# Peptides against a protein of PDB entry 3C66, part 107

Target 1, 189 residues: chain A of PDB entry 3C66
Amino acid sequence: KSWANLFEKNDFFFRYKFYLEITAYTRGSDEQHLKWSGLVESKVRLLVMKLEVLAGIKIAHPFTKPFESSYCCPTEDDYEMIQDKYGSHKTETALNALKLVTDENKEEESIKDAPKAYLSTMYIGLDFNIENKKEKVDIHIPCTEFVNLCRSFNEDYGDHKVFNLALRFVKGYDLPDEVFDENEKRPSK

## One batch from the design tools (peptide; made by RFdiffusion4, then SolubleMPNN)

Design b2_p21_7_s2 (from b2_p21_7 with V9E E13S M16F)
Fold by OpenDDE base, seed 5:
Structure b2_p21_7_s2 (fold): chain B 189 residues (1-189), chain A 21 residues (1-21)
Amino acid sequence: as target 1 above (189 residues)
Amino acid sequence: EEEVKVLDEKKKSGEFVFTPD
């Protein structure tokens, strides 16, 4: 398959054993989230470039589109719980305690004016170089530089009560349900 | 399998979550 085909959803989440998830969180307005997530998304290509030059990484391939979700988030504890549980199939069921905002319910009076947490998630598929395979591959430096780049863009993004950023290393079998279509079978171990 | 270290503002196993300290 050509590299162009890897940017389509059809096999991206089955092609790699490992993924890096990048999630921008906002507890505030949709406008605040649009600015924050847009900034984070615009910098993902720079992270990819830094990952690709690491000796232990053969391929770092970004998925082209973010996954968007939002929850009613009445408390700071709820916001912490979202950040704790989101991004892994093992833990995401805890989010069922919160009200997911959908196109069908967003205009309901109890949801429309409620405090919300917004999430935008980008995915990078990772393939490791077997010849240069080390027991441990450290991606700490490029990830730290990426976070610092996003946070330093505007002083307002230093408010962790509103704006947060997470990077999660996940195996293909533990990807969130949102990346698979209804008729797709989750990868096994 | 190779282990990948990920940065934590709030260290979870293999994850970087940047949350308030």
Scores: peptide ipSAE 0.050, ipTM 0.663, DockQ to the pose 0.119; fails the geometry check
Fold by OpenDDE base, seed 1:
Structure b2_p21_7_s2 (fold): chain B 189 residues (1-189), chain A 21 residues (1-21)
Amino acid sequence: as target 1 above (189 residues)
Amino acid sequence: EEEVKVLDEKKKSGEFVFTPD
């Protein structure tokens, strides 16, 4: 199944009420992040397959392209803040306290040599098959298996000071600004 | 305000359960 051909970017982030965000974090080198994020991204399809077989899930469709960002991250507290605040429109404004690394500023001496946190985020659109609003869907098992699969690949990924992985369940109206173009209107509640 | 649910292995969360409405 080629999910890539199913939806344009602008349609994908408006199509579903719910999204699962998978973010790989690295506080280290670009090379470390490329290896870590590449691994995580390579396993997303397996998570999708596990989600699709759950009775409460009608559709689980991944967006094929990761979203990438990086911040100057001088302290461990800054790194924890990034992990806490990233991935929700409600909380992402806290990231404005950090310097976003861009193509325009990356060669500045103060940024070039600074410690950095790298982020790569994959999105899965979710449609639920719940007739009764009282019914619950538990995705803990497939998500935990996914995390374990990623972490077990290399012992170096056990260093939580460097490598982190988070899954966030987010409603469409609370998606980060990064998924929308400047001319797109955020979905309403 | 609905609390954003996050699976973070550092938090040792035992549940990632949703009631979509």
Scores: peptide ipSAE 0.224, ipTM 0.789, DockQ to the pose 0.692
Fold by OpenDDE base, seed 3:
Structure b2_p21_7_s2 (fold): chain B 189 residues (1-189), chain A 21 residues (1-21)
Amino acid sequence: as target 1 above (189 residues)
Amino acid sequence: EEEVKVLDEKKKSGEFVFTPD
């Protein structure tokens, strides 16, 4: 089992029972998002290192490629909705109420000039080292430290109307559809 | 099933952690 093989999309999202999703959100310009998401992505390795030293974690393996999406986001409420609903198969259908920006439609005048929310999502596969099914592993501290690290990097990132960061713990069967190819079936419960 | 906890799940403006339902 080489690390290189785990970077194949087809294996990675079936390999682990648990995933940590790290999503950088930007309601602003593409340039703002590029800077914000790039920063977040650059710090993921530090989170991995902090996770791996926890006694209850056997493996924290990052998927190296971000998933990118953007939506027309006319209101702050829409932006909050995106943050609430994105990252889970159970809830992502709510995003269908918003216009997904695609290469096909991005040049349409109504979409081109619309306010947008940009999303970049990194995934970490988690394998736990727990002997007792009742034993719980707490990853709150590393996750909080990661968020604080990203937010404190630049004062501009303190504007929560523009820049947001979410960490979501997700089971493999509840991963967003974006991580699977058309020919792939999501893991079952 | 393995039990994983994110202590004190937080949702505040721009900084939050979710756990599965």
Scores: peptide ipSAE 0.044, ipTM 0.669, DockQ to the pose 0.173
Fold by OpenDDE base, seed 2:
Structure b2_p21_7_s2 (fold): chain B 189 residues (1-189), chain A 21 residues (1-21)
Amino acid sequence: as target 1 above (189 residues)
Amino acid sequence: EEEVKVLDEKKKSGEFVFTPD
């Protein structure tokens, strides 16, 4: 399939065994999140370029559409819980303890002015060029450089109480439910 | 339980090294 077809949701999350999730978190205003997530998103292509040149990586394909979600986040502990539990099917059920903000409920008085955590998640599908099962691929350097690049853009992004950035390596069978349509079956192990 | 590897600045992230299986 052409490179263009990989940007279609339907095949992308079934195409690879492995994915890198890049999540920008903001516990603050929508405006703060828009700036932070927009910055992170703008740098994803640079990360892809750095991943593609690694000998152990055959393919690094970004899914260009971010996944957006927001939760009522009244406490710092809730914010830590979101960062710990989000991005894996195994753990995402813990997020059900928080109120998901939707277009239907965002104007409710209990939600409208409530503290919120905003999440924007980018996905990179990974195909590895490993012949031997003992071979390892180290992506620490390009990922760290990416994080540093994002954090260094503005001094305000140094406030971890507000702005966070996580990269998660996830297998296709453990992708969050958000990446699949209701009629799609989750990949098996 | 399969350990999910996360690069998180708040957590002392170990090696972000993968062995695809």
Scores: peptide ipSAE 0.204, ipTM 0.780, DockQ to the pose 0.686

Design b2_p21_7_s3 (from b2_p21_7 with L7I V9E K10R E13S)
Fold by OpenDDE base, seed 5:
Structure b2_p21_7_s3 (fold): chain B 189 residues (1-189), chain A 21 residues (1-21)
Amino acid sequence: as target 1 above (189 residues)
Amino acid sequence: EEEVKVIDERKKSGEMVFTPD
């Protein structure tokens, strides 16, 4: 069974109590986002390898596909709000104030030429060692090294007005709605 | 309120230290 078959979409977001979300943000062109998100996605495997060797982490499994979304983003404040509110069920309702770009509306004149923020989100499922449940697990170093690796690849990615990268630790019950199908129930606390 | 653990380059402090309980 190929490694790809272990992560059927259907159970991945129910398998783990904890997830690490990696989101690449771009306020610019689709081409800019494709390059930036593609770079970030290409490095996720290196982050997984660094997480797996930590004593407190039993398993770090990446989901194989990114989640893609885009919003009309007319202001820098809107871009900051997206980055602050995205990635948690508790806060994502604030994004309803922005216009989500969909296949149905992308050709509308008001959307087609509007400034956009693009988001690509990768997920890593985390399982921790039972013996270390009472101990603090620190993943700051590998996460920071990952960010630095992505940013240092090209000087053009140094523009935080255009390109951003965030890592969020999330519990399964607080995952964004986008990871669940309409027929799936959100995990309980 | 459970403290959100985020590394965001816009923010000065991104602690990713947690107890997995």
Scores: peptide ipSAE 0.315, ipTM 0.853, DockQ to the pose 0.697
Fold by OpenDDE base, seed 4:
Structure b2_p21_7_s3 (fold): chain B 189 residues (1-189), chain A 21 residues (1-21)
Amino acid sequence: as target 1 above (189 residues)
Amino acid sequence: EEEVKVIDERKKSGEMVFTPD
């Protein structure tokens, strides 16, 4: 019963000070992205389990739904920029240089036929069991194992020009705008 | 500047060590 109330979107992105963002990137077809993102999403629970057993982590709580976005991505440099700038409020404004694909514009000829980068982002809220704020938490191993697990599933996913996966540690005040409704205010620092 | 902790396969340095402060 208590977990069901935790899944209201509005509370999730305000509940934790820290989040792990898992973003599956695809520069290719929608079908390719659906397969790749679906695989990544299916493995997130395994990552959560690995995070929960770390002594420094009190809670690793996955958000239930991915956030989906797509951009017109005519060049490889654009794809790199997306991967570099996405996932942080501090840097996401750089993505305004690219055409965001929306339901309103997706049928425009210039957008419809353009190469696209697709993004699916899963969020894990993190609560730490650290009494001493100077103590470091290392989540490198489980995160790397997760990436390796996703990549090893199919050889086709080895093409980094098409398929990419990133894990980003983000503070709540630096979450992307996409996680908040228009009427919601960002968490303060 | 808070160092963004990212594991990105494009980046050889995947260190994900942080202080939760």
Scores: peptide ipSAE 0.311, ipTM 0.852, DockQ to the pose 0.709
Fold by OpenDDE base, seed 3:
Structure b2_p21_7_s3 (fold): chain B 189 residues (1-189), chain A 21 residues (1-21)
Amino acid sequence: as target 1 above (189 residues)
Amino acid sequence: EEEVKVIDERKKSGEMVFTPD
């Protein structure tokens, strides 16, 4: 299969058994989120490079397009819930309790003036050298270094009430619905 | 319940150890 097909959305999220999700969260302005998410996105290639040199990782392939969403987020508890529940099909249904901001509703006065949480998520498909082995893979170090790199870039990002970053390891069958088209069936366990 | 592997700065534990099986 040509490398060109890897950039087709449909093939990427069916190609790997495992994915690393990198989500930048911002509870603030769109401008704040653009700066934060843009920074995180700009560093993903460095994480990929660090993952690829691990003995247990055969391939770390980034999906180049971020997935973007925003929610009305009136409270800090709502922001915590978003960060806890986002990124897994098993838990994402909890986000239905929040108002998703869409192009259709963003100009509604109640939504326009509401506090918002912005999310930008990057995906890395993972292939391992130790498949079918009872050996463990540890990616904690490169992931932590990535977080530290992003946080240390600007002191303004030190406010965890506004800016957050999470990395989630997800199996293909538990990817969020956002990665699939309406006509696509989720991978089975 | 499958163990969620996440690095989250809000959480004290950020273990990212898994089996590819």
Scores: peptide ipSAE 0.312, ipTM 0.851, DockQ to the pose 0.695
Fold by OpenDDE base, seed 2:
Order: structure tokens, then C-alpha cells, then sequence
Structure b2_p21_7_s3 (fold): chain B 189 residues (1-189), chain A 21 residues (1-21)
């Protein structure tokens, strides 16, 4: 398959057994989120470069389109819940307790002026170069460096009540529903 | 419970060590 075909959504989320999810969270304004998520997105290529040079990684392939979602988030506890439950099919059903903001409902009075949490998620498909099942791949360093790089860009991003960043390692069968089309069957274990 | 491997600054202890099992 050509390199171009790997950027097609449908093939990408079936191509790898493992994915790294990078989620930028913002509990604040859309403008704040745009700046924060835009920064995070701009740095993903640097993370990919750092991952690709690791001996245990055969390929780190970014899906270039972010997944965007927003929820009514009236409390800090709701924001913690979002950050805890998002990014895994096993846990994402907990988000159904929150009001998802959509193009259809965003102008409703109860939603328009409500506190919101914004999420932008980038995906990296991972293929490992491990001959022995006992071999471990450690990506802690490049991931931590990535977080530090994003956080250090502006002092305002130090406010964890507003801005958060998480990197989640996810198996293909546990990817969030958002990555699949309605007609697509989730990968099996 | 399959240990969720997350680097989350809220969770100080996340190891990002993988076995491709």
C-alpha cells in the first residue's frame, strides 16, 4: 500500500495492533483550546521522529487529522472524569453522562454559555520490532519530553485546571468509537 | 483490569513500557 493509503481513516485504524493517543484537554474557551491543541498538534511530528529512532519501534505513523469533541463540563469532577474515561472503548461509555456538544445543539441556551471541556486527539499507529516476546519497548522518555515541550511553551499551560495533556497506549480493539465509521466493525482481540 | 498505560501528569506513576503481546 502506498504511503498515501495509510492516511485513509478506515485503513489506518485497522493497520496497527497498537496506537498512541495524544489528547489535549481544555476546560475553558474555544480560543484557549485552539491555541493549546494547535501547539500540541504542531509538536506531534517531533514525537514521531523520537519514536521512530527507538530500536523497538519499526514504525510510528501519525494520523494527521485530529479528532475533536467537546462536552458540557460544569464541574472540576466532570473534567477529571473526562480525562479518566476518554480514549478507551472500555471506559468511554461513562462520557454518556455528559452532554456532548454538537453542531446541532451548540446554540441551545443551556449549552451555548455552559462551561465546556474541549478535546483534540491525535493518533500514532505503532508497529514494534520485537523478535522476542520478552523484550519491552520503553517510550516513556520521548513521551515525557513531548509533554514537557508542550507545557513549557507558555506559562499559561501550567494551569492544570484548564489545560491538560495525556498520552495513552491503546490496543486496536480498545480504540474509541470515534475512529470507526458506523459501518465498520471494531478490530477483534 | 488491564493496566491502562497512560502518561498523565495527574497520575505521577505512569510507566510507558510495552510488550507487544
Amino acid sequence: as target 1 above (189 residues)
Amino acid sequence: EEEVKVIDERKKSGEMVFTPD
Scores: peptide ipSAE 0.313, ipTM 0.854, DockQ to the pose 0.665

Design b2_p21_7_s4 (from b2_p21_7 with L7I V9E K12N E13S M16F)
Fold by OpenDDE base, seed 5:
Structure b2_p21_7_s4 (fold): chain B 189 residues (1-189), chain A 21 residues (1-21)
Amino acid sequence: as target 1 above (189 residues)
Amino acid sequence: EEEVKVIDEKKNSGEFVFTPD
């Protein structure tokens, strides 16, 4: 069975207590973002494989589709703010200070030619083996290896003014609003 | 409860910094 058949969207973001978010950021052209995000997305399966073999991880399942968003990003400070605030329900309200690019507004003159930050976010649902009396599960190594793998693919991706990559560990109740439909209730603590 | 090392990767001075939660 294809990975795509394992999770319906509606069940995936309620199934796990913990999620790993992988976000590719690009402050540049849409073409630059397509190349960068496509590379990152293509490597997620390798990260999953490395997570699954950790003794403290019972399950690591990727969601099959990325979440795409873009903001008008006139300054480097705005780009840093996006990277700091995105990916958590607790902090995402700060992004309301920026103009979200939508299908409805993308052709407006003030938006069309504006500098943009593009975001592509992949999710991995995590279940842990509590019975393994390991006091602590450390996912730092596989995550670091993943980042290094993506960054080393092309020298151009070393430009942090344009290309960035973030990995965030998030609880289900603190997932961004974008993962839920309007009729869905956010998981409680 | 088993403790999980939470990673928040942020760009800092051209490096990725993983901070535990």
Scores: peptide ipSAE 0.034, ipTM 0.663, DockQ to the pose 0.179
Fold by OpenDDE base, seed 1:
Structure b2_p21_7_s4 (fold): chain B 189 residues (1-189), chain A 21 residues (1-21)
Amino acid sequence: as target 1 above (189 residues)
Amino acid sequence: EEEVKVIDEKKNSGEFVFTPD
């Protein structure tokens, strides 16, 4: 589809002032996460379509690939912390308290069999059609419909101890570090 | 500081209204 090839990574995260982040969380197995994140990702296009028809939204363009990460997550409190702190540059430093799982460390005995939280994040760049700065845009309806669509697919996804879904509205200067290459400068305010 | 608005089933206040300033 035409929008999938519209943006290279380097341009996408600099093009918009505002982004909607869609993160699928799983505290469980890799297989559980693959199913959950795959479902969420498959529905993003429907959310985009619903956002585009809102009067205050000029453009809603999804980035084509998810960003994936996983952490050692020994406790439920750690899992709640991940969900609270992830998705914003202002707060993501709190995740440094957890062990990030990497290809280099995943086979370590302390990591291999440890409980894990998996994250898959999709990004939608937003351009608004607001002439008057006093005009408000409400995206509650399309976002709630999206969440309901994902959650209703399988009864197992009702277990919030395992499966979670968050949508976060973020400004370009507050995007997580994961979206930028090491040589890229973060957008300024 | 504009509060980061998060929509999830636990935190959803029923409104996701913002002004893109």
Scores: peptide ipSAE 0.068, ipTM 0.701, DockQ to the pose 0.677; fails the geometry check
Fold by OpenDDE base, seed 3:
Structure b2_p21_7_s4 (fold): chain B 189 residues (1-189), chain A 21 residues (1-21)
Amino acid sequence: as target 1 above (189 residues)
Amino acid sequence: EEEVKVIDEKKNSGEFVFTPD
């Protein structure tokens, strides 16, 4: 399969058994989120480079397009729920309790003036170079270094009430619905 | 239930170890 097909949405999310999700969260203004998510996105290539040099990783391939969503987020508890439930098909249904902001509803007065949580998610497809099924891969170090790099860039990003960053390891069958088109079937276990 | 592995400042377990199987 040509490298060109890897940039087709449909092939990317079926190609790998494992994915690393990188989600930048912002409970604040759109401007704050644009700066935060833009920073995180700009550093993803550095994470990829750090992952690729690990002996257990054969390929770390980033999907270049971020997935963006926003929710009405009236409370800090709602913001914690978003961070807990987002990024897995098993848990994302809990987000249905929150109002998703869409182009159709964003101008409604109740939504326009509401506190919002913004999400931008980058995906990395992972292929492993492990011969023995009993071998474990530890990606904690490169992932932690990535988080620290993003957080240390600006002092303002130290406010966890506003800015958050999570990395989630997800199997292909448990990817969020957002990565699939309406006509696509989720990968099976 | 498959353990969801997340690395963030709140959920850091100290290890992000998985088996590719």
Scores: peptide ipSAE 0.073, ipTM 0.712, DockQ to the pose 0.656; fails the geometry check
Fold by OpenDDE base, seed 4:
Structure b2_p21_7_s4 (fold): chain B 189 residues (1-189), chain A 21 residues (1-21)
Amino acid sequence: as target 1 above (189 residues)
Amino acid sequence: EEEVKVIDEKKNSGEFVFTPD
């Protein structure tokens, strides 16, 4: 199957058992987020290349488009909660305590002027060469190098109060609801 | 329950080792 057929959203999030989520977080302006997320997104291909050469990884396939979300984020604690709870179906319900910014509500006065956390999430589908379920794959090095690469690009990105970057390993059945359409059923365990 | 392993600069500077089961 050509790589082109893998870019259909509906197939991508059902194709792999495992995903690496790369989320760029920004608590600041939309402009700050666009710069930060754009940088992170531009480097994902380098991460993919580093993952593909690992002996335990058979395939590292990036999804082509980021998922965008934003929350009203009045406090630093809220921002930490977003970073802790986002990216897993098991934990994402905790984010219901925060106001999700939508196209329908973004013009409301209480939302428009509120501090926001912006999220851009890239997904990499992973297939492993490991036949033995006891074997472990270590992706620490390429992931750390990726984070360091993103952070080192501009000194401003060193401000963790504004800019954050997380990589999360997630099973397909535990992907966030955002990756599925309303008519799609999430993968079973 | 396999703990979702997260590489976060703030929380996890350790090994990002997982078993694909």
Scores: peptide ipSAE 0.085, ipTM 0.708, DockQ to the pose 0.700

Design b2_p21_8_s1 (from b2_p21_8, 10 letters changed)
Fold by OpenDDE base, seed 1:
Structure b2_p21_8_s1 (fold): chain B 189 residues (1-189), chain A 21 residues (1-21)
Amino acid sequence: as target 1 above (189 residues)
Amino acid sequence: EDDIYYSTSKEENEKFVITPD
């Protein structure tokens, strides 16, 4: 399949009822995150290929642009909280308790040298053949293979205190705010 | 510690599931 014909940035997050979010987390240096997230992003196409061959999946369409953010992350508990709360509209407000790193504040003394958690998220829109059927689709196999592929690339990526990888299956109405423009209305249930 | 697998479908829609490895 050629996604180029289907790729519309403006309507991607309105096109599908379901999305798979792939988030690479790093609590460490920017350099560490660039390597980790770059690896994860480079393997997304392989996951898409594995999803597309499942009988219950009609379309698996990746959004090619990653969404990136970083937070001051003083403690491991903060890092766990980020991983728990990020990726869902209903829970992401908890992230307001942390300091978001921006281009405007990154040079501040309290932020510049602070421990940080970096996030890079890729999105896959999913269309199912069995949405109105009794049949179920279990995507854990391709997802597990994807995680194993990423984690096994470098031994350092086995350190969960630094590097993490999350896959979140979400409905369109529960996508994070980051995917919508300020003037866009969130999809309804 | 395991990677995070979260599925709204498991709780809200039984037709589609993603489970930890």
Scores: peptide ipSAE 0.034, ipTM 0.650, DockQ to the pose 0.140
Fold by OpenDDE base, seed 3:
Structure b2_p21_8_s1 (fold): chain B 189 residues (1-189), chain A 21 residues (1-21)
Amino acid sequence: as target 1 above (189 residues)
Amino acid sequence: EDDIYYSTSKEENEKFVITPD
């Protein structure tokens, strides 16, 4: 398959056994999130480059489009819960306790003026050189550098009450439902 | 259990999550 074909959602999320999720969180305004998520997204390629040079990584392939969602988030505890539960099929059902903001409900008065948490998630498909061996690949250095790069861009991004950044290593069978179409079956374990 | 093991370092309040099997 051509690289171009790998940018199709249906192919990309079945292609790799492992994925790295990069999620930008914002509990604030839409404008704040657009700036924050835009910055994070703009730096993903740099992370990919740093991952690719690691001996244990054969391929680091970014999915080009972010996945976006927003929730009514009235409390800081709710915000922490979102950050804890989002990004895994195993835990994402906990998000059902929160009101998902949709195009259909966003103009409702109770939702329009409510505090919101915004999420933008980028995915990197990973293939390793150490298959069938009990070997450990540590990507903390490139990930830490990436986080520092994003956080240091603007002093405002140091406020963890508003801006957060999470990197989650996820197996294909545990990807969030958002990456699959309704008619698609998630990968098996 | 996968034969490939992965680790990340968490820096301060940043979140690096490894999802187990």
Scores: peptide ipSAE 0.031, ipTM 0.621, DockQ to the pose 0.146; fails the geometry check
Fold by OpenDDE base, seed 5:
Structure b2_p21_8_s1 (fold): chain B 189 residues (1-189), chain A 21 residues (1-21)
Amino acid sequence: as target 1 above (189 residues)
Amino acid sequence: EDDIYYSTSKEENEKFVITPD
């Protein structure tokens, strides 16, 4: 199967055992989020390049489409909860306590002007070298460099009350529901 | 089957939020 086909979803979320999730969070305006998430997304390829050269990494393949969501987020505690619970199937049900903003409800008076947290998530499929299974692969350095690169772009991005960036390593069976179609069954252990 | 391990600031949780240095 051509690598090009994986960039258009297809079986991307079934092909790898491991994924790196990159999520840009914004508790503020949609304009703020567009700038922040756009910056993060534009730098993902640089992270991929740094991951690919690691001896323990066989493949680092980005999925080019971001996943977008937003929640009504009235408090800072809610914002922290979102960052804690999002990105894993085993924990994402906790987000049901918050109101998800949808195309159907976004114009409602109680939602339209409410404080919101915006999320944009990019995915990288990972394959490791078998000979290195017993050896720890340290991805901390390239990930730290990536975060620093994004945060240093604008002084405003130093405000953690508004802008956040998280990276999560997840197994295929623990991917969030958002990556699968309604008719698809998630991978099993 | 042996698991593949990685090292990050929050290795145990398989998640990390990194702040600028």
Scores: peptide ipSAE 0.038, ipTM 0.604, DockQ to the pose 0.085; fails the geometry check
Fold by OpenDDE base, seed 2:
Structure b2_p21_8_s1 (fold): chain B 189 residues (1-189), chain A 21 residues (1-21)
Amino acid sequence: as target 1 above (189 residues)
Amino acid sequence: EDDIYYSTSKEENEKFVITPD
């Protein structure tokens, strides 16, 4: 499989109709997130392997780089909102209610010491076998195994108030804006 | 295409999400 050519951002997010988003969430310290997201990211290849062997999956191709973002997250409700709204173009505008942490503003007094939610998102492009259109592909199993694998690595990762993991199936036209460059047009339906 | 799990919200994707109880 020539994966190398598909790792280009400009092609990857237009190549597939379907994507699996794997997002590691951390409401805590940057250090906590680095450990958590690093673990999750390190296991994505295992998920890919499990997806590839499913009869209904023709291709499962990971994008090589995570997408990183962080928000001021003063409340648990905000954290839940992030988890609910992130990962879809349809809903991501709700995130505008929160302060995005950037290199430009991270040193501001109101932001520097504020509680943060950190997000790291990996993407897997999916192609399905046409012959299996009538068959639901149960990706629940490998996804669940993946989550369990990540969560079981350290007892601390059982704290859902701090560490969360989401797997979202999305269509290409509903990918978050973060995956596109300013000059790129979002895929149509 | 309806034969594939698709979600745009936490609720719709709950089976793939580990969240606080």
Scores: peptide ipSAE 0.036, ipTM 0.627, DockQ to the pose 0.105

